# Peptides against a protein of PDB entry 9GMZ, part 171

Target 1, 343 residues: chain A of PDB entry 9GMZ
Amino acid sequence: TGFPLELLTRPATERLAYFENYTVAHPRLKEVYEILMRTIAEPAGASFIFVYGASGVGKTTLRLRVEQKLTELALPKLESDRARVPVVGIEAIAPESRYFNWKEYYTRALITLEEPLIDHKFDYGVRGISRDNFGKINVESKVVAPALRRALENALIHRHPDVFFVDEAQHFGKVASGYKLQDQLDCLKSLANMTGILHCLLGTYELLTFRNLSGQLSRRSVDIHFRRYCADSPEDVQAFKSVLLTFQQHLPLAETPNLVDHWEYFYERTLGCIGTLKDWLKRVLSDALDREATTITLKDLQKRALSVAQCQKMFKEIQEGERQLSETEADVQNLRSALGLGA

## One batch from the design tools (peptide; made by RFdiffusion4, then SolubleMPNN)

Design b2_p19_5_s2 (from b2_p19_5, 13 letters changed)
Fold by OpenDDE base, seed 2:
Structure b2_p19_5_s2 (fold): chain B 343 residues (1-343), chain A 19 residues (1-19)
Amino acid sequence: as target 1 above (343 residues)
Amino acid sequence: DAELQAILEEASKPQEPVE
């Protein structure tokens, strides 16, 4: 199935929006989606889920699809429990200072928990938190981080989401000292324990530092590796070509471009990361629509490709993350061998 | 898998504003 042909008569903005909203159900996305949905449904005493993988692998797409599915599944229950929010998702911001801004984090989480459509005004029990006539939370500057934490704990207990998502969670690690990183993890752990709400942290391979720093988090965490496609795997190459085939069918252009014949060039400039691929194609589609072009050419692709230097940098970051995971797997095998458990 | 693709495609539709 391709794009709706009616889009060819629509404005460039609608054609671009179609492609932006379109998601390819590729094997790695499916696998991680199924594991994540199962883990959210049956946490088995887990308090954390870590989803890690390369930048541009598609973690944000995964989050948005899970958020949507959890919302759909909750709709019948929300009729009876109007206080409930099915899912909460925030993006962690890189701190401007060597200190994580917990006040901002709690404020953003509270704002995200306040869907304007929730008729039930929750009293946060904190002076200086108010709602406007549109249901939007306003937090006065005088409200301190410990008060915002209590407000968030109460809101999470009252709204009882199935999961709390934190995207770009590697930004928690961007603090000046390992001690502060541990304190941040202990704060998140305490929030999860006090609320009983499952937390899902999505991010780069820098999230592996969180796994290693807290042996107690490791016991209460589920790890999900969102892998890129590897060119040394025939199955991964076939999956990547299938993604290209699907994207070429869903580009709302008069002439279907042949992306599959250029698969090696697409792989070279995306490192097997489907998010990077989609973002590249969005830029190229936007340029084509602005020119009223009938198709996309190799020259159009080349104009919007990542540079070789950018790809080399990204590849080094990926290799370091994949190496750290391989070392951890070897350590588990060594531990099992040392315990007299067969390999 | 056609089912996941259908879920992802349905998920990609603009939510009609619930009246």
Scores: peptide ipSAE 0.012, ipTM 0.404, DockQ to the pose 0.066
Fold by OpenDDE base, seed 3:
Structure b2_p19_5_s2 (fold): chain B 343 residues (1-343), chain A 19 residues (1-19)
Amino acid sequence: as target 1 above (343 residues)
Amino acid sequence: DAELQAILEEASKPQEPVE
C-alpha cells in the first residue's frame, strides 16, 4: 500500500513528516531488530550489546523502533509500576576536547530518565539535583561527575529499564590515549554492573576497536552486525530495489517517481545504506514540496546527492570495518579448526 | 517473516497524533 492519498491535500509540513516517520521494513533491519529484541528479553548474563555498522545504515531507526516496541510491551506493567521506565535512549556527544565529558553524559542520561510524566519524585541523594515545577530535572553547575554518576546509578536502579541505549557510541573512543579508552570502558562496565541494567551501544565500526580493547567485555557482550546491502550479492540488490520501490510508493507526491530504474545511481550514492537513502529522499522531497512539484526528477536527485568524494571516504571507512570483521571471522574459524571442532 | 513485516509496517505508520 502507498501513502494515504489525503496527504496530497495537506500542508507540505505534514507530507514531509509522514515520510520522515515512515520506516521501510527491509530484511537487514528486520533481522537486526529480531536479534536485538530477543537479546534484550534474554540477555543470558550479558551486560552489553554492541550494534555496529556503516554510518547511515539505519542504527538510529533501529533504536527508535525497539524503544517504541519495548514501551508498548511495558504499558500494561507501567499502570501498576509508575516508577518504571521501560527503556532509556541517549546519543553520545562527540567531545569538544580530547576528553569525554562524563558530567554531560550523566546529566543527559538523568534528564532522559526523569521525563516530566513521571510523577514519582525520587531523591537522588545528591545536592544540586532538583525538579522544577514542570517535573524537569535541573542539575546545578556545581554538581561533580562522581555525584552525577551516583544519581544516575540510583535512578537506573529505581526506574529499572530493560535496556539503556547509547547511540553514536563510537564517540567514547574519541580520547587522547588508549588507556583512557580502557578507563571509559571500565566506567561503563561498572555502571552496568552496579545497576544491573543492560547497556546497548550503537555506533560505527569504530566500536570494534573499543570492544577489542576489553577482552573482559567480550565475555559479557553480545555483538550485532548491522550490515549494509552489497552490490555483489544478487539477494542484497533485490532487497535494495525493493526498498526503492517501497520508498517511491510512500513519497507523498501526485505522480509516483520511478526510483527503481535508477537503482545503480542510488546504490552508488548510498553504498547500500538505507538511512543514507532515506535522508537523501527526505531532502529531495522537501525541495519538491517547496516548489509544489508533482514528482521528483533525476535532476532533483542529483542536486541533493552526496558527492563522489564523500561516497569514496565513506566507502573506505566501510571497507576497513568489513575487513576487520572478516579477519575476526577467519580467526574464529582457524581457532575452531585448531581445537578440532571442525570448520 | 510476515509477522515481523506486519510489526514493522504497523510501527512505520505515522503515529496518529494522540488526540
Scores: peptide ipSAE 0.014, ipTM 0.424, DockQ to the pose 0.090
Fold by OpenDDE base, seed 1:
Structure b2_p19_5_s2 (fold): chain B 343 residues (1-343), chain A 19 residues (1-19)
Amino acid sequence: as target 1 above (343 residues)
Amino acid sequence: DAELQAILEEASKPQEPVE
């Protein structure tokens, strides 16, 4: 089914909002979603889940869909346990300095965990953390990072989410030294251990550097690779064309554009990343709506495409990440062979 | 997964603008 035809009579803002909110349920997203949901349900003693993949592959979309499903599944229990939060999700901010801002991280986590929908007032046991009359958390500037950590630990224990999501988690790795990177990982590990809450870190392939620094996390973490679509796979090409067909049907324009005929150009400028594709089409749709255009053309697509130089840079970053993973897979195979586990 | 597809499709419906 395509977009609701009634949208053609609606304001450009509503048409754009429809497309922004539209999510294609593509094969890689489904696969990673199922693995992630299963791992959250049965962590088997894991304290961490690492979800890594290319920038623009759709990790934020995955997180949001898992958050929605976990919330839905928890609703019957939330009626009886008004203190419980089913899931908490934050985005890690890139540090402006050589140091990760833990104070801001803990503050954002507390604010997200204590959304105004929670009727049960919680005392964080920390001076300078209060709830206003609207239920919003206020953190005074004088509150130091160790106190905010204790408040977050207490809040996570009390609210007991099924998982704590951290999007853009590669930003934990953006520190001045490898030693400090280990300290950041130990800090997260300590938070997970002290609270008993499963942490899911979503990020780019830069997250692998962070993951590899802790051999100790290997026994307490599950790794999930969110792969892009590859042009050398006929199945991946067919899946990518199917995504284009679906987006084509869900662009709220009077004339349905033929995106599928340009699949190679879409692949060239997205590298098989569906988030990058959606963002591109969103920009093109916005331009078309601003012009009151009935459709989009190849020229309209070209105007909002990433440059070849941008794509080449992104592709090198992807290839390096995929190479690091392939080396790890080869090491596993070599280990199996060395153990006398036949091919 | 048909359930995931249904959830994604339902969540993709334009929410009526809260007046």
Scores: peptide ipSAE 0.019, ipTM 0.426, DockQ to the pose 0.091
Fold by OpenDDE base, seed 5:
Structure b2_p19_5_s2 (fold): chain B 343 residues (1-343), chain A 19 residues (1-19)
Amino acid sequence: as target 1 above (343 residues)
Amino acid sequence: DAELQAILEEASKPQEPVE
């Protein structure tokens, strides 16, 4: 089924919002979603989940869909436990300084966890943490990182989310030497252990550096690779064409554009990353709606495409990540063979 | 890579509007 035809009579803002909120249930997203939901339900003593993949593969879309589903599943329990929050999700910010800002991280986590609409107000016993008249958490500049950590630990214990999401988690690593990165992971591990809350870190292939630094995290972590579609796989090409067909049907335009016939061009400029594809189509749709256009042309697509130089840079980063994973898989197979475990 | 440069040059050509 395509978009609701009544959208053609609606304002451009509603038409754009429809497409923004629309999610294609493509095979790789569904696979990773099912693995992630199962792992959250049955962590089996895991304290961490790592979700890694190319930039623009759709990790944020995955997170938001899991957050929505966990919220839906928790609704019946929230009637009896008004203090509970089913899920908390933050995005890690790239630090402006050479050091990760733990104070900012804890502040953002507290603000996100302590939504104004939560009936049960918790007193953290920390001077300089207050609620405004709307129930929003305010943290005074004088509050130090250790006090914010204790407040977050208490909040996480009290609210007891099923998972704590950190999107763009590679930003923990960008500023630290490899040694400082391990210390940061040990701090996160300590937070997860002290609270009993499962942490899910989503990010680029730069998250693979975290796996190599802490052999202790590997024993209590689950790894989920969110793969792109590969042009060398006939199955992946067919899945990518099916995604284009679905987006074609869900663009709220008077005339359905033919995206599928241009699949190679879409693949070239997205590297098989569906998030990149969606963002591209969103930009093109916005331009079409602003012009009151009936359809999208190849010229409209070209105007909003990523440059080839951007695609080449992104592809090099993907190839390095995919190489590191392939080497790790080979090392596991070699270890199994050396242990006398069959393939 | 000459093939990558050819792809870049072809991608830079204004493709005729497919009617």
Scores: peptide ipSAE 0.000, ipTM 0.337, DockQ to the pose 0.017

Design b2_p19_5_s3 (from b2_p19_5, 10 letters changed)
Fold by OpenDDE base, seed 5:
Structure b2_p19_5_s3 (fold): chain B 343 residues (1-343), chain A 19 residues (1-19)
Amino acid sequence: as target 1 above (343 residues)
Amino acid sequence: SAELEAILAQASQPQEPIK
């Protein structure tokens, strides 16, 4: 089943929005989704979930789909408990300074947590936190980070979300010293412990540095590797071709483009990352719609492709992350063998 | 939603091998 044919008579904005909102449930996304949903339902004493993988693998898509599903599952309970928020998700911002901006983080978290027009006004017990006439949280500039933290702790306890998502969580790591990285991780651990709320950190392979720094988090964390598709795996190549076939059927154009015949070129410029592929196709679709084109050509693809230099940089970052994971898996296997635990 | 389950279910259909 392709796109609704009625879209061909609709404005370019609606056609683009259809493709933007369309999600291919590719095998790796499905696998990680199932593991993540199970872990959120049954944390088994975990305080953290780490979801790591290549940039553009689809982590934000995963987050948004889980947020949607958790919201849907919570609807029957929200009728009886109007104070509850089912899920909260924020994106961590890259710090402009050598220090992570905790004030901004807590402010964004509070705003996101309180964005739903929940009839129950919560008193944060903090002067300078208020709601505007539209029910949005306003934080006065005078409010300090420790006060915002207490407000967030109280709000998380009161709203009791099933999980707190932090996307782009590698930005916690952008501090100039390993010591400051540990302090940030201890700060997050303290927030999770004080609130009893499960935290899910999504990010690049730079999150592996967080895993290695805290031997205490390893006992209370679940790790989820969101893998790319690899060209050396026949199954992964077939899955990648299947994704291309699905996208070509869901591009709202008069003539279905043959993307599958160009699978090697798509792989070369996406490194097997489906988010990168979707973003590329979105840019190409936008250009095609602006020209009232009936289809997408190889020349249209080439105009919006990542450069070889960008792909080489991304590939080096991926290889380093995959290497670190492979070494860790080998170390675990060696430890098990040395302990007399079977393979 | 029936849509997310349908999206997940549609992806669970083995796409016919591209001949």
Scores: peptide ipSAE 0.009, ipTM 0.505, DockQ to the pose 0.100
Fold by OpenDDE base, seed 3:
Structure b2_p19_5_s3 (fold): chain B 343 residues (1-343), chain A 19 residues (1-19)
Amino acid sequence: as target 1 above (343 residues)
Amino acid sequence: SAELEAILAQASQPQEPIK
């Protein structure tokens, strides 16, 4: 099955939008999706889910698909409970300063949480938080972070989402001292505990440093590793080739490009990360559509590829994260052996 | 979505080895 052939007669913007919205259901995405959906449905007393993996592995795609599915599943209940929000998702912003801006975080969380319920007024219990005539949340500059936190706690309790997603959550770790990182973890734990809302933090392998700082998190967290495809695994190589085959069938071009024959080059420049692959193909498709081209060529691919230097840097960051996880797995095996538990 | 399920169902079929 390929793209709808009718797209070939449609504007370049619609052809590009089709590819942007198209999601390849590859084995690793499916696996992580199923684990995440199950964990959200049955948290078993967990307050946190950590989803970690390489940059460009597809974590944002995972989040958006889970948010969509949770919304679809909640629709029948939302007709009767108009106060409920099924899911809330935000992106953590890298602080411009050495300190995480909690005021901005709480403000953005409140705005995102209340956007679906524009017609339903809620008293946040905090002076200087209001809705405009269009129902948009307005936060006065005088409102301090502790007051915004209380407003968010009240809103989360009232709206009762099944999960609160924080994408790019490694940005919580950008604090100059280990003490402040622990304080940030304790703030998030306190928010989860006070609201009873499950938090899902998605990010890079830098989240492992954040995870490891608190032995108390380990008792209240579920870990989900979103792995890339590895070239040393024949199964992973086959899965990666299958993703390329699927993408070539879903590029809305008059002539189907042969991406699969170039799989090694695609692997070299994506490190087995499907999000990086999709973003690359999106850039190349945009260039092809702008030129009214019938297909894409190797030269078109090369023009939009990541540089070797970029790939080397990304690969070093991935290898360090994968190493830390492998050491942790070995430590678990050593602990099990020391406890007299069979391998 | 039915589309994601359809894509997931297709990904579960062994694609013929490209010879």
Scores: peptide ipSAE 0.016, ipTM 0.546, DockQ to the pose 0.086
Fold by OpenDDE base, seed 1:
Structure b2_p19_5_s3 (fold): chain B 343 residues (1-343), chain A 19 residues (1-19)
Amino acid sequence: as target 1 above (343 residues)
Amino acid sequence: SAELEAILAQASQPQEPIK
């Protein structure tokens, strides 16, 4: 089924919002979603989940869909336990300096955790943290990072979410030295251990540095690789074409554009990343709606495509990440062979 | 699963703006 035809008579803003909110249930997203949901339900003593993959593969979409599902599943319990929050999700900010801003991280986490209208006043045990008349958390500028950490620990224990999501988690690794990276990781470990809350870190392949730095994390972490579609796999090519066909049917335009016939060009400029594809089509749709165009042309696509130089840079970053994972898989295989477990 | 497709499809309906 395509988009609702009534959208063609609606304002451009409503037509664009329809496409923005539309999510294709593509095979890789389904697979990673099922693994992530199962791991959250049955963490088996894990304190961390790492979800890594290319920029624009769809990690934020995955997070949002899991947050929605966990919220839906918790609704019947939230009526009886008004203190509980089912899930909390934040995005890690890129450091403006050589240091990660923990004060900002703790502040954003605390604000997000307490954003639901929770009628129950919780005393965070920290001076300079208050709620306004709308229940919104206000943090005074004088509150220091250790006090904010304690407030967040207390809030996480009290609200008891099933998982704490951190998107763009590679930003924890953007520190000037390996020592500081270990300190950042130990801060996250301590937060997870003190609260008993499962943490899910989503990020680029730069997140693999966190996995490699701590042999203690490997025992208490689950790894989930969110793969892109590969042009050397016939199954992946067919899945990518199916995604194009689905987007083609859900672009709220008077004439359905033929995206599938241009699949190679779409692949060249997205590297098999569905988030990159959706963002590209969103930009092109916005331009078409602004011009009151009946359809999307190849020229419209070309105008909003990533440059070849951008794609080449992104592809090098992907190849390096995929190489590091392949080396890790080979190390596992070598370990199994050395243990006499066979190939 | 058909359930995941339904969830992903339902979330594709314009959520009425929470007033």
Scores: peptide ipSAE 0.009, ipTM 0.443, DockQ to the pose 0.092
Fold by OpenDDE base, seed 4:
Structure b2_p19_5_s3 (fold): chain B 343 residues (1-343), chain A 19 residues (1-19)
Amino acid sequence: as target 1 above (343 residues)
Amino acid sequence: SAELEAILAQASQPQEPIK
């Protein structure tokens, strides 16, 4: 089953939007989705979920699909509890300064949690937080970070989301000293403890630094590794080819491009990361639609591919993350052996 | 959703290599 053929008569914008909204359900995405949904439903006293993996592996797609599903599951309950928000998701911004901007983070979290469509008005108990005529939250510049934190704590308690998502959460770690990183972790821990809301941090392998810094977070965290596809695994290669074939069928073009025959080139330029693949194909599709082309050529692919130098850099970052995880697995075995638990 | 399961099921099927 491919794209709806009626799309071929539709504007380029609608054809592109179809592909943008299309999600290939690949084995690794399914696995991580099932683990994440189960953990959200039954957190077993966890306060944090860490989802880590390569840049472009598909973490944002995972988040959006979980947010959609949690919203669908909550619909019957939202009729009785008009104050409830089923899920809240934000993206952490890379700080322009050497310091993470907590004021901006809390402001963005409040704005996202308090969408204009929420009928139930809430008083944050903080002066300088208001709603405009469009129901959008406005935060005055004079409002300090501790006051915004209290407002967010109160809002999270009142709205009772099943989970609070923070995408690109490695940006919390970009503070230059280990001491400042601990303060940030203690801040997040305190927010989760004060609200009772499960926090899910999604990010790169840089999130592993958070896991190692707080033995107190480890007791209350669930870890989910979102792996890329590896070319040394026949099963992973087959899964990657199946994803390419699915994308071929869902590119709204008059002639189906042969992507599968170029699987090695796609693998070389995506490192087995399906998000990177989708973003590449999206750019190429946009270019093809702008030219009213019937298909995608290898030249079109080459024009929008990541450079070899970019891929080499990304691959080094992936290898370092995968190495750290392998060392952690070895440390578990060493700990078990030291405890007299058999290997 | 049945659609996500269907997409997951399709990605799990060895799609015949285009000859």
Scores: peptide ipSAE 0.019, ipTM 0.579, DockQ to the pose 0.080

